Peptides against a protein of PDB entry 5A53. Designs and how they scored, part 36

Target 1, 230 residues: chain A of PDB entry 5A53
Amino acid sequence: LVENVKQALFIPGQSCNKNLHDIMVDLSALKKPDMKRFNRKNDIHPFEDMSPLEFFSEKNDCSLMVLMTSSKKRKNNMTFIRTFGYKIYDMIELMVADNFKLLSDFKKLTFTVGLKPMFTFQGAAFDTHPVYKQIKSLFLDFFRGESTDLQDVAGLQHVISMTIQGDFQDGEPLPNVLFRVYKLKSYKSDQGGKRLPRIELVEIGPRLDFKIGRIHTPSPDMVTEAHKKP

## One batch from the design tools (peptide)

Design b1_p19_2_s3 (made by RFdiffusion4, then SolubleMPNN; from b1_p19_2, 9 letters changed)
Fold by OpenDDE base, seed 2:
Structure b1_p19_2_s3 (fold): chain B 230 residues (1-230), chain A 19 residues (1-19)
Amino acid sequence: as target 1 above (230 residues)
Amino acid sequence: SFDKELYEGIIERVKELLS
């Protein structure tokens, strides 16, 4: 089943600043060509009123949205939103720590736009903890592009790595998620017998450490509907 | 297929490098 590539809409909120704008530009570049960006600030508060986001989802035919806001309480806040049938499915606030790096901070490497990234997740909680499961699902959904069962090695260009920063116990604050992007370099072994090529990873950016904020989870009914294969 | 084995090997190596 070839699923249609989900389109993303990046929205600067009223409190969007230069840093968030730069982060938005760099992160959205990884979603090209399946990305739209608003140039105007929009006064949207998704945890108070979701209606404007549902309107934008429908009007722009985007099932993925990212709202860029910043306050003293929620600095460099990226609210990731998914819709189903143009209704809010889930939301999560991911605040970018001040130690972020932009694409301009890394060596410029040529890459083909639209190639599917490889994903790696480090931390058992990505498979067991509800919040980290949502984050994993979100980023896979956001950047995986077209779902093909085709394992094309020639199409492997970059890796998106997500790491949970340290261990945690029940009742403790959730550790940050470290977002890293690497270019994959594959070298053919000249020795006819070694089947596996040598690989190297070069960080290309952006580098983002995400602090987890507020979360909206879907209703059980919406989960059932969203997982129905047509 | 050769491509599948190669792909899986690359994934494993990437995971090792990022672990």
Scores: peptide ipSAE 0.386, ipTM 0.874, DockQ to the pose 0.611
Fold by OpenDDE base, seed 3:
Structure b1_p19_2_s3 (fold): chain B 230 residues (1-230), chain A 19 residues (1-19)
Amino acid sequence: as target 1 above (230 residues)
Amino acid sequence: SFDKELYEGIIERVKELLS
């Protein structure tokens, strides 16, 4: 079953600044061609009123949204939203640390639009902790593109890497998530045997360290409905 | 399949490089 590629809508909030705009442009480039961006700022506060986002989801036929806002408490905040049936499924605030790098900070490499990325997740909490499980699920939904059952090695172009920054115990603040993008270079070994090809990774950007903010989790009923594959 | 094994091997190598 080829699942339809989820469309993303990037929305600058009222407090969107130049840095967030640049981050928005670069991150959304990884979602082409399945991406729309608003050029106008919108005064949206999703944790106070979700109705404007549901409206935009329906009107733009987008099940993924990213709201760009910034304040003293929540600097460089990217609120990631997923909808199901144009209703809010979940939300998470991910604040970009000041040490971010844009695509322009890296060497330009040839990139084919639409190829499926390889994902890597570093940290056991991505499989056990509810917040990191949500982050993992979100980014897989956001960037994996069309689900093909075909493992086409020839289609491997880039790697999206997400790393939990260090170990943590219960009651401690949740560590940042380090977002990295690499181009995968594969070299055929001249030795005709079963040897795995030599691979090299070249960082291509953007480079983002995410601080975790507020979260909205789906109702049990919505979880059940969303997992009902037609 | 050969493609599956190759794909898994590449993933493992990528994980090693990023660990």
Scores: peptide ipSAE 0.382, ipTM 0.871, DockQ to the pose 0.566
Fold by OpenDDE base, seed 1:
Structure b1_p19_2_s3 (fold): chain B 230 residues (1-230), chain A 19 residues (1-19)
Amino acid sequence: as target 1 above (230 residues)
Amino acid sequence: SFDKELYEGIIERVKELLS
């Protein structure tokens, strides 16, 4: 079964700065080899006009896009876009907090490109709240691609962890999502029993705390179409 | 399969470490 891995396009917006560029580089490294980056800034305002993104989706055959912009109101803003049939499916703004850490801030560890990450989600809202459901869906779609039933323990190299930062009530601002990446180290127990290997996690970066911004949700019709497996 | 059980066990351990 040829996994149709979704391709991602990273787009520097006009307001993309050095920090966002560095974040873009590091985050996109996790999507290799299924990633493209534009080297030039593009003046795109997705919540005003989505047409340029749809054009880029089609032209680059990418169903995933990330637009990098920054302003006083939306500092270090990563707009994640998904398309279906090269039409906008959904969008979400995730603003990176200033406490971010780049890959260079961590000890360099060997990483095999192309291995599927394990995902962990901490927070009940990932399963109940529509915004966090979208975030969960997005990141699974972005980094895991199509779910294969193939459980390859040998391919288990890294973990992407997403945690909702605290509890919240209705009407309160949505807590940040803490994005963490770990290398999984597995040590075989020499004890002859079918014991689970000892597992260690080493943070490898990037470390991103996402503040949730604006959201575009798909129409019910698009949801139905997107879930129609051919 | 053994691999499935192992994989699930690893997942659970990872979740425990990150909880």
Scores: peptide ipSAE 0.385, ipTM 0.873, DockQ to the pose 0.583
Fold by OpenDDE base, seed 5:
Structure b1_p19_2_s3 (fold): chain B 230 residues (1-230), chain A 19 residues (1-19)
Amino acid sequence: as target 1 above (230 residues)
Amino acid sequence: SFDKELYEGIIERVKELLS
Protein backbone atom coordinates (compact mmCIF):
# COMPACT_ATOMS: atom_id res chain seq x y z
CA LEU B 1 0.00 0.00 0.00
CA VAL B 2 1.51 3.28 -1.09
CA GLU B 3 0.57 5.67 1.67
CA ASN B 4 0.26 9.22 0.45
CA VAL B 5 2.96 11.48 1.80
CA LYS B 6 1.59 13.56 4.64
CA GLN B 7 1.90 17.29 4.09
CA ALA B 8 3.29 19.50 6.84
CA LEU B 9 2.42 23.08 7.74
CA PHE B 10 4.85 25.15 9.81
CA ILE B 11 3.19 27.97 11.72
CA PRO B 12 5.03 30.78 13.48
CA GLY B 13 3.20 31.62 16.68
CA GLN B 14 2.92 35.11 18.04
CA SER B 15 5.98 34.58 20.24
CA CYS B 16 8.13 33.11 17.47
CA ASN B 17 11.61 34.64 17.65
CA LYS B 18 14.60 34.62 15.30
CA ASN B 19 16.08 31.42 16.73
CA LEU B 20 12.81 29.56 16.39
CA HIS B 21 12.38 30.90 12.90
CA ASP B 22 15.83 29.62 11.94
CA ILE B 23 15.08 26.23 13.51
CA MET B 24 11.78 26.13 11.63
CA VAL B 25 13.49 26.88 8.32
CA ASP B 26 16.13 24.21 8.81
CA LEU B 27 13.82 21.49 10.10
CA SER B 28 11.20 22.20 7.45
CA ALA B 29 13.87 21.90 4.75
CA LEU B 30 14.04 18.19 5.61
CA LYS B 31 10.35 17.90 4.75
CA LYS B 32 10.63 19.42 1.27
CA PRO B 33 8.79 19.24 -1.07
CA ASP B 34 5.90 18.24 1.22
CA MET B 35 5.98 21.33 3.39
CA LYS B 36 4.28 24.71 3.66
CA ARG B 37 5.33 27.61 5.88
CA PHE B 38 3.32 30.58 6.99
CA ASN B 39 5.17 33.87 6.74
CA ARG B 40 2.97 35.64 9.25
CA LYS B 41 2.73 35.07 12.97
CA ASN B 42 -0.50 33.53 14.21
CA ASP B 43 -1.84 33.81 17.73
CA ILE B 44 -2.62 30.15 18.41
CA HIS B 45 -2.82 28.39 21.76
CA PRO B 46 -3.39 24.73 20.87
CA PHE B 47 -3.86 23.43 24.41
CA GLU B 48 -6.53 26.06 25.05
CA ASP B 49 -8.34 26.02 21.71
CA MET B 50 -7.58 23.54 18.94
CA SER B 51 -10.15 24.94 16.48
CA PRO B 52 -7.73 27.26 14.63
CA LEU B 53 -5.40 24.32 13.95
CA GLU B 54 -8.23 22.20 12.60
CA PHE B 55 -9.16 25.10 10.36
CA PHE B 56 -5.59 25.40 9.06
CA SER B 57 -5.35 21.64 8.56
CA GLU B 58 -8.42 21.65 6.35
CA LYS B 59 -7.65 24.86 4.45
CA ASN B 60 -4.08 23.84 3.67
CA ASP B 61 -4.75 20.10 3.32
CA CYS B 62 -2.05 19.32 5.87
CA SER B 63 -2.29 16.46 8.33
CA LEU B 64 0.93 17.53 10.05
CA MET B 65 1.48 20.90 11.70
CA VAL B 66 4.23 22.46 13.76
CA LEU B 67 3.56 25.55 15.85
CA MET B 68 6.59 27.63 16.83
CA THR B 69 6.25 29.49 20.15
CA SER B 70 8.58 30.69 22.89
CA SER B 71 8.09 31.81 26.47
CA LYS B 72 10.08 31.72 29.71
CA LYS B 73 8.27 28.54 30.71
CA ARG B 74 8.35 26.94 27.25
CA LYS B 75 11.38 28.27 25.43
CA ASN B 76 11.87 27.30 21.77
CA ASN B 77 8.69 25.25 21.83
CA MET B 78 7.75 23.22 18.78
CA THR B 79 4.22 21.89 19.14
CA PHE B 80 3.80 18.97 16.77
CA ILE B 81 0.21 18.32 15.75
CA ARG B 82 -1.30 15.49 13.75
CA THR B 83 -4.81 15.57 12.37
CA PHE B 84 -7.11 12.88 11.09
CA GLY B 85 -9.96 14.00 8.89
CA TYR B 86 -8.81 17.53 9.71
CA LYS B 87 -9.55 16.94 13.39
CA ILE B 88 -6.84 16.95 16.02
CA TYR B 89 -5.47 13.46 16.52
CA ASP B 90 -2.56 14.14 18.87
CA MET B 91 -0.22 16.92 19.97
CA ILE B 92 3.14 17.07 21.69
CA GLU B 93 5.32 19.95 22.81
CA LEU B 94 9.02 19.52 22.08
CA MET B 95 11.17 22.34 23.38
CA VAL B 96 14.53 22.84 21.67
CA ALA B 97 17.42 23.23 24.09
CA ASP B 98 19.72 26.24 23.71
CA ASN B 99 22.61 24.10 22.44
CA PHE B 100 20.96 23.63 19.04
CA LYS B 101 22.96 23.75 15.81
CA LEU B 102 21.66 24.98 12.48
CA LEU B 103 22.51 23.65 9.02
CA SER B 104 24.92 26.57 8.62
CA ASP B 105 26.95 25.19 11.53
CA PHE B 106 27.82 22.08 9.51
CA LYS B 107 29.72 21.53 6.30
CA LYS B 108 27.44 22.04 3.35
CA LEU B 109 26.89 18.68 1.76
CA THR B 110 24.86 18.03 -1.34
CA PHE B 111 21.48 16.75 -0.28
CA THR B 112 19.14 15.06 -2.74
CA VAL B 113 15.57 16.13 -2.10
CA GLY B 114 12.94 13.42 -2.00
CA LEU B 115 14.99 10.50 -0.76
CA LYS B 116 13.64 8.57 2.18
CA PRO B 117 15.63 8.89 5.36
CA MET B 118 16.73 5.90 7.32
CA PHE B 119 15.48 6.10 10.89
CA THR B 120 17.30 4.91 13.98
CA PHE B 121 15.88 5.01 17.47
CA GLN B 122 18.15 4.53 20.46
CA GLY B 123 16.44 3.67 23.72
CA ALA B 124 14.11 0.83 24.67
CA ALA B 125 11.46 3.30 25.80
CA PHE B 126 10.69 4.14 22.15
CA ASP B 127 8.99 0.75 22.01
CA THR B 128 7.54 0.52 25.51
CA HIS B 129 6.80 3.96 26.99
CA PRO B 130 3.62 5.68 25.73
CA VAL B 131 5.19 9.12 25.33
CA TYR B 132 8.26 7.91 23.47
CA LYS B 133 6.11 5.62 21.35
CA GLN B 134 4.13 8.67 20.34
CA ILE B 135 7.32 10.58 19.52
CA LYS B 136 8.59 7.68 17.43
CA SER B 137 5.29 7.43 15.59
CA LEU B 138 5.19 11.17 15.04
CA PHE B 139 8.66 11.46 13.54
CA LEU B 140 8.15 8.43 11.34
CA ASP B 141 4.94 9.99 10.07
CA PHE B 142 6.61 13.34 9.63
CA PHE B 143 9.74 12.38 7.70
CA ARG B 144 9.28 8.91 6.22
CA GLY B 145 7.95 10.29 2.95
CA GLU B 146 6.34 7.96 0.47
CA SER B 147 5.96 4.47 1.87
CA THR B 148 7.68 2.21 -0.62
CA ASP B 149 8.47 -1.36 0.33
CA LEU B 150 11.53 -1.05 -1.87
CA GLN B 151 14.59 -1.56 0.23
CA ASP B 152 16.78 0.30 -2.23
CA VAL B 153 20.32 0.53 -0.93
CA ALA B 154 21.01 3.17 -3.55
CA GLY B 155 18.42 5.39 -1.92
CA LEU B 156 20.15 5.37 1.45
CA GLN B 157 21.59 8.86 1.70
CA HIS B 158 20.65 10.23 5.07
CA VAL B 159 19.86 9.02 8.56
CA ILE B 160 17.58 10.60 11.11
CA SER B 161 18.69 9.49 14.56
CA MET B 162 16.64 9.88 17.71
CA THR B 163 18.19 9.02 21.07
CA ILE B 164 16.70 9.10 24.54
CA GLN B 165 19.24 10.94 26.68
CA GLY B 166 20.00 8.41 29.39
CA ASP B 167 18.06 5.94 31.46
CA PHE B 168 15.10 6.87 33.61
CA GLN B 169 12.86 5.24 36.17
CA ASP B 170 9.18 5.55 36.86
CA GLY B 171 8.35 8.88 38.43
CA GLU B 172 11.44 10.63 37.09
CA PRO B 173 11.31 13.42 34.54
CA LEU B 174 11.39 12.14 30.99
CA PRO B 175 14.85 12.49 29.42
CA ASN B 176 15.35 14.66 26.38
CA VAL B 177 15.25 13.24 22.88
CA LEU B 178 18.39 13.93 20.87
CA PHE B 179 17.57 14.59 17.22
CA ARG B 180 20.48 14.18 14.79
CA VAL B 181 20.72 14.04 11.01
CA TYR B 182 23.57 12.31 9.19
CA LYS B 183 24.64 11.80 5.63
CA LEU B 184 25.35 8.15 4.97
CA LYS B 185 28.46 7.34 2.96
CA SER B 186 28.87 3.80 1.72
CA TYR B 187 32.11 2.51 0.28
CA LYS B 188 32.35 -0.77 -1.58
CA SER B 189 34.90 -3.09 -0.06
CA ASP B 190 37.53 -3.91 -2.70
CA GLN B 191 37.93 -7.34 -1.21
CA GLY B 192 35.91 -9.53 -3.61
CA GLY B 193 33.98 -11.28 -0.85
CA LYS B 194 30.40 -10.65 0.39
CA ARG B 195 31.74 -8.05 2.79
CA LEU B 196 29.44 -5.38 4.06
CA PRO B 197 30.35 -1.98 2.68
CA ARG B 198 32.22 0.44 4.87
CA ILE B 199 29.76 2.93 6.31
CA GLU B 200 30.54 6.46 7.41
CA LEU B 201 28.16 8.94 8.98
CA VAL B 202 28.63 12.69 8.67
CA GLU B 203 26.41 14.95 10.74
CA ILE B 204 24.68 17.50 8.52
CA GLY B 205 22.22 19.12 10.94
CA PRO B 206 20.14 20.47 12.33
CA ARG B 207 21.09 19.29 15.81
CA LEU B 208 18.18 19.52 18.23
CA ASP B 209 17.78 18.33 21.81
CA PHE B 210 14.07 18.10 22.57
CA LYS B 211 12.65 18.54 26.04
CA ILE B 212 9.22 16.94 26.27
CA GLY B 213 6.34 19.21 27.26
CA ARG B 214 2.56 18.85 27.22
CA ILE B 215 0.85 16.03 25.36
CA HIS B 216 -2.60 15.55 23.91
CA THR B 217 -3.43 11.92 23.26
CA PRO B 218 -6.04 10.78 20.76
CA SER B 219 -9.44 9.57 21.82
CA PRO B 220 -9.99 5.82 21.57
CA ASP B 221 -12.49 6.44 18.80
CA MET B 222 -9.97 8.38 16.74
CA VAL B 223 -7.35 5.69 17.25
CA THR B 224 -9.77 3.13 15.87
CA GLU B 225 -10.63 5.28 12.87
CA ALA B 226 -7.00 6.12 12.12
CA HIS B 227 -6.07 2.43 12.08
CA LYS B 228 -8.88 1.61 9.63
CA LYS B 229 -7.22 3.56 6.84
CA PRO B 230 -5.28 1.14 4.78
CA SER A 1 17.81 -11.17 -1.99
CA PHE A 2 21.35 -9.86 -1.93
CA ASP A 3 20.02 -6.33 -1.77
CA LYS A 4 17.90 -7.10 1.26
CA GLU A 5 20.81 -8.61 3.13
CA LEU A 6 22.97 -5.68 2.21
CA TYR A 7 20.30 -3.24 3.33
CA GLU A 8 19.90 -5.01 6.64
CA GLY A 9 23.63 -5.08 7.15
CA ILE A 10 23.85 -1.36 6.53
CA ILE A 11 21.06 -0.71 9.02
CA GLU A 12 22.82 -2.78 11.65
CA ARG A 13 26.08 -0.98 11.06
CA VAL A 14 24.38 2.39 11.34
CA LYS A 15 22.78 1.30 14.60
CA GLU A 16 26.16 0.22 15.91
CA LEU A 17 27.71 3.55 15.01
CA LEU A 18 24.94 5.48 16.72
CA SER A 19 24.63 3.29 19.81
Scores: peptide ipSAE 0.377, ipTM 0.869, DockQ to the pose 0.569

Design b1_p19_2_s4 (made by RFdiffusion4, then SolubleMPNN; from b1_p19_2, 9 letters changed)
Fold by OpenDDE base, seed 2:
Structure b1_p19_2_s4 (fold): chain B 230 residues (1-230), chain A 19 residues (1-19)
Amino acid sequence: as target 1 above (230 residues)
Amino acid sequence: SFDKELYEGIVKRVNELLS
């Protein structure tokens, strides 16, 4: 099965600043080699007009896009967009809190580009709440791509952890999602027994706390089409 | 600050997933 790895396009918006640019560079580095970045700012307002994003999706053959914008109301805003057939499938605004850490804030470690990450999700809402289900689906789609069998543990280098920050009730503001990235170190026990390898994690960055903003959900028809196995 | 509890929880979960 030829894995059709989804390509990502990172787009600086008109209001993109240095901090957002740095965040964009660091987050996109985790998507290498399946990533493109625009060097020029583009005036795009996805919740007002989605047509420019559909155009970029088709022109660049990217089914994943991230728009970087910042305003007083939506500071450090990363709009994540998925397309199907170069049409908008879903969108979500994730605003990065000011306490973010860049890759330069962590110990530089050598790593192989293009290895699939392991995901961990902490919080029952990732499986039950529509918004967190969308976030889970988005990040799995963005960084993992097509599901391969768990036998790829030997090629596992990174762990991406996503945690819902606290409990919440219906009608309350949705808690932030804590995004963390670790390098996985596996030590083979030299003892020939069936002992599980010792696992160690080292945080490598970036460290991002996401505040949830506006959401666009797919139409029922698009959901049906996107789940049709070829 | 390093969130030790979060880290320990992740390590536990990763170990569980790899067992």
Scores: peptide ipSAE 0.229, ipTM 0.759, DockQ to the pose 0.073
Fold by OpenDDE base, seed 3:
Structure b1_p19_2_s4 (fold): chain B 230 residues (1-230), chain A 19 residues (1-19)
Amino acid sequence: as target 1 above (230 residues)
Amino acid sequence: SFDKELYEGIVKRVNELLS
């Protein structure tokens, strides 16, 4: 089953600054050609009123949205929103730490648009903890592209890596998620045998450390509906 | 399939490099 590629809409909020704009441009470049960006700031507060986002989802036919806002309490905040049937499914705030790097901070490498990335998740909590499970699900939905059953190794050009920064116990603040993007270089082994090729990773950016903020989880009814494959 | 084994091998090596 070829699932339709989910379209993303990037929305600058009223408090969007230059840094967030630059981050938005670089992150959205990884979603080309399946993304749209608003050029105008929009006064949206998704945890107070979700109706404007549902309107934009329907009007732009986008099931993924990212709202860019910044305040003293929530600096460099990227609110990731998913919709189902143009209704809010889930939301999560991910605040970008000040140590971020843009694509311009890395060596420009040739990149073919539209190739499927490899995902790597470092940290057991991505499979067990509800918040990190949501983050994993979100980023897979956001950047996975067309689901083909064919694992075409020839089409593998880059790696999206997500790492939980350290161990944590129950009741402790949730560690940051380290977002990294690498170009995958594969070298043929000269020995004509079944040896796995040598691989090298070159970081290409952007580099983002995400602090976890507020979360909206879907209702059990919406989960059931969203998992019903037509 | 050969492609699946190769892919899994690459994933393993990538994870080792990023661990």
Scores: peptide ipSAE 0.405, ipTM 0.880, DockQ to the pose 0.549
Fold by OpenDDE base, seed 5:
Structure b1_p19_2_s4 (fold): chain B 230 residues (1-230), chain A 19 residues (1-19)
Amino acid sequence: as target 1 above (230 residues)
Amino acid sequence: SFDKELYEGIVKRVNELLS
């Protein structure tokens, strides 16, 4: 079965600044080769009018889009959009906190482009809370694609980690999601004649703390259609 | 530090997934 890897389109909005551009470049590097970037700013307001995004989805054959915008209310905002049949499926605003780190802030390590990352999710809400379920689903779709094949551990180089920053109760503001990327190093330790597998993780960046913003959820009908495997 | 605890948690989880 040919894995249908979803293509991503990164779109700088009109308010895209240098920091957002740098974040866009670094995050999109993890999606290579299945990524396109616009070089020009586009005046798109997805929560007011979704039609331009649907147009871009169809024109570029991308089912994943990321819009980069920044305002006083929504600083360093990455709007993640998924389409189904070139129609908006869901959207979520993830605002990058000011404490972000770029790839240049970490030790440069050689990695193979196109290898599927391993994901780790920390926080029960990723499996129970609708918003965090959407985030989990989104990032899995974005970076892993449809996992039909057994993960070849031998080809595993990257770990993408997403952590909910603390516990929360119903009605409380949703904690940030801590996005971290690591290179996996596997060692064979000879201890007492037994080879024990040992792993080390080296952070490679980017380091992003996401504040959750506005969300668009799919209709029940769209959910049903999107889950119909052809 | 929070970063250390986070890292240790991630390492633990990765080990669990690779076991």
Scores: peptide ipSAE 0.304, ipTM 0.869, DockQ to the pose 0.088
Fold by OpenDDE base, seed 1:
Structure b1_p19_2_s4 (fold): chain B 230 residues (1-230), chain A 19 residues (1-19)
Amino acid sequence: as target 1 above (230 residues)
Amino acid sequence: SFDKELYEGIVKRVNELLS
């Protein structure tokens, strides 16, 4: 079965700076080989006019897009966009906190490009709260692609972890999502006749704390259509 | 530390998924 892996397009906005560029490079490295990047800045305001993004989606055959912008109100803003039939399905702004770490901040490890990561989600809201459900869906769609049996540890190289930073109640600001990437090392422990799999995780970066911004949710009709197509 | 707690939680979750 040829996996229909979704292609991603990374777009520097007009306000893209060096930090955002570096973040873009590092995050997009995790999406290789299924990633394109624009080298030129584009003046796109997705919450004002979505048509340029729909055009880029179709022209580049990418159903995933990330727009890199920065302002006083929305510093280090990564707008994640998904399209269905080259029309906007959903969007979410995720602002990277200043405490971010790049791949260069970690020990360089050799890795195989194109291996599917294992995902871990920490926080009940990923399954119950509409915003966090969207984030979970987005990142699974972005990096995992089609579901495979990930129970074979031998095929696992990376773990992508997303954690909701603390508890919250209705009406409170939504906690940040902590994005972490680890290399997985598996060991067979021969201790005591039970081969318990022992794992070690080594953080490889990038390290990103996402503050949630504006959201565009799909229409009920688009949800229905998107679920009908495998 | 928060980082240690986070790491331990992730390791636990990964182990649960691989068991």
Scores: peptide ipSAE 0.329, ipTM 0.881, DockQ to the pose 0.089

## One batch from the design tools (peptide)

Design b1_p20_1 (made by RFdiffusion4)
Fold by OpenDDE base, seed 1:
Structure b1_p20_1 (fold): chain B 230 residues (1-230), chain A 20 residues (1-20)
Amino acid sequence: as target 1 above (230 residues)
Amino acid sequence: TEVYYTDEDRKIIDEHNEKL
């Protein structure tokens, strides 16, 4: 079963600013060619009315959406939306901290468009805590192309690292998720006549620290429908 | 790993939302 690559739609909200636009451009570049971007601002409030997003999902044939908004309470907010049958499945607000870095802040490295990143997750909560499980699932869905069983290590050019920023206890505020993107560089090291392949990770950006905001979860019925294997 | 939203998962998420 070739899983169809999920298409992503990036939507600037009414409050989208230059920084969010730049973040949108850089993050969406990692999703090429399976990405659309709107150039026009749209007045969408997904936690008040989801209908406009369902309409955009259907009209653009996109099961992934990212809404870019900014307010005093929710600065640099990226609302990640997944749809099932063009209906909202889940949503999560991820607010980009002010310490972000763009692709332009790193040494320009040529990368091949359309190569699948390898993911690494650091923090036990990615497997145990429901919010971090959702984040893990979302990012895997967002950037996984066709699940080819053979991730040929030879085709691996990018690593996306997601780290929970520190430990937390029950009832405490959820730590940020640190999003980092690396390129694998292979160097031929001449060590003593044996060419050992040396692989180095070079950060290429963007660098994003995500503060976790509001979450919408699917109904039990939608969960059941979404997990029905055809 | 398919993320299943259990009733306990929903409760934890609701508690998270209430603190925001």
Scores: peptide ipSAE 0.670, ipTM 0.945, DockQ to the pose 0.783
Fold by OpenDDE base, seed 2:
Structure b1_p20_1 (fold): chain B 230 residues (1-230), chain A 20 residues (1-20)
Amino acid sequence: as target 1 above (230 residues)
Amino acid sequence: TEVYYTDEDRKIIDEHNEKL
C-alpha cells in the first residue's frame, strides 16, 4: 500500500508574532512540496472549539495542521493536529523555547526538496511513555514522505534528531524535546590513495527546543476506526 | 503509523494535562 503523502497546513493564529512566523516558514520549508500556509491570521482556539480546524482540514485536503499562537501562559506555541476523515484525531501543544535558531543562523546548504529524512530518537521514553510515543508518531507522520521501502542510502540527505532533555521520574514535569536537523555531507577523503567515503553531519536548522503543553487524544471509537485497514 | 491510545495512556495524558 503506497500511502499518499500527508499534506500539512500551517495556520497563523490571531496571536501569531514575527518569531512564530519565521519558525513557521522554516519548519514548513522542510515539508515542501507537501505543505500549504495561510497568509492571514485566523482566530482559532482548538482546545475550546475544534470545528474550524476540521473545516480547514476538509477544505484544504490536509490531514496535518500546525497552529501558531503565543500568550503569556503558552509562549511560541505550535499546536500540532492530526485528522482522520477530516475529524480531529489528536493534538499536542509544543512550545518553542527562546533559544531557537532559524535556517538563516546556519550556513546555507542546497538541499533537494521532497527527499525523505531519516529520524533518530534519543531517550527510552519515546518507546514507553504515551506523551513521547505521540510525539514520535506525530513527527514520523509529519515528515514521512512517500513510503519507498528503499531508503536508498543514495537519496538520504537529511537527518532529523529528536532528544528527550534528561531523565525524569513518574510525576515529574516532562523534559523538553530537542529538535535538530542535519544534512549528510559526503566527502571523498584523499587519505593515502584509498578514497574512503566519509560522511559528516552538518546542522542546517531550524533548532527548536519543545516544551510539551496540552494534549488531546481520540475517543476509543476513533482509535478503532483509524486502525481499520481497508 | 497512528498512535494507539490505551486506557492507561489516556490516564497518564489526563494527569499531564491537569498539571499544566
Scores: peptide ipSAE 0.665, ipTM 0.946, DockQ to the pose 0.834
Fold by OpenDDE base, seed 5:
Structure b1_p20_1 (fold): chain B 230 residues (1-230), chain A 20 residues (1-20)
Amino acid sequence: as target 1 above (230 residues)
Amino acid sequence: TEVYYTDEDRKIIDEHNEKL
């Protein structure tokens, strides 16, 4: 079963600023062609009322949404939303730290739009801790693209790296997630007549450090429904 | 990997939300 590629909708909130807009543009560029962006601000408070997001999910046929808001408490906040049957499945706030880098901060490299990224996850908590499991699931779901059976190695251009920033113990504040994007660059080194294929990872941006905010989880019933194999 | 939210997962997430 080839799952249809999930479409993403990027929504500027009422408090969306220039920096968040630029972050939105750069992050959404990685989701092309399976991405829509609103050009106007929308007054949405997803943890107070989810109904506007459900409406947008259905109206735009998007099962992925990202709401861009900023406040004193939640600066540079990207709320990632997933829907199932156009109903909210889960939500997570990921606040971008002020040390972010845009695509313009890196060497411009040509890239093919629509190529599936490879993911790397650094930190055991991505497989054990429920919050980091959700983040892992979300980003895999967000950028997975079409599941072609043949990952044509020839089509691998991008690597998305997600790293938990440091160790933590139970009850401690959750470390940030470091989001990094690399391009695979192949070099033919002519050393002494032997062409050795060399592959290097070149950071291309954006560079985002995510502070974890509020989380909404689906009801047990909705979990059961979403995991029913047809 | 489909994320299954267990009751324990929910508790951990709720505790996370309470600290924010």
Scores: peptide ipSAE 0.667, ipTM 0.945, DockQ to the pose 0.776
Fold by OpenDDE base, seed 3:
Structure b1_p20_1 (fold): chain B 230 residues (1-230), chain A 20 residues (1-20)
Amino acid sequence: as target 1 above (230 residues)
Amino acid sequence: TEVYYTDEDRKIIDEHNEKL
């Protein structure tokens, strides 16, 4: 079964600012061609009423949504939403730290749009802790392109790296997740008549440090339904 | 990796939400 590529909808909230708009543009560029962006602000409070998001999911045929909001308590907040059957499955708030970098802060490199990125995850908690498991699942789902049987290694142009910022113990605040995007650059080095392929990772942006906010989890019944293989 | 939300996972997430 070729899983259909999930479409993403980027929604500016009422409190969306210029920085969040710029972040939205740059992050959504990595999801091309499988993304839509709203140009108008929408007054949506997903932890109070989810119905507007379910309506947008169905109307736009998007199973992924990102709501851009900002407040004093939740500055530069990206709420990532997944739907199943156009109903809210899960949500997570990821607040972008002020040290972010845009694509314009890096050397512009030409790349083919629509190539599936490789993911790297640094931190054991991505496989053990429920919050970081959700983040890992979300980002893999979000940027998962067409499952082509032949991931031709020749098609690998991008690496997305996600790192948990330091160690933590039970009961401590959850460390930030460091989001980094790299392009693979191939060099032919002639060393002593042997052409050794040299691959370098070049950061291309955006650079985002995510503080973890509120989380919504699906009901047990929705979990069971979403994991039913057709 | 299929994310299963166990009862323990839900408890950990709820405790996380309460600290925010």
Scores: peptide ipSAE 0.670, ipTM 0.945, DockQ to the pose 0.796

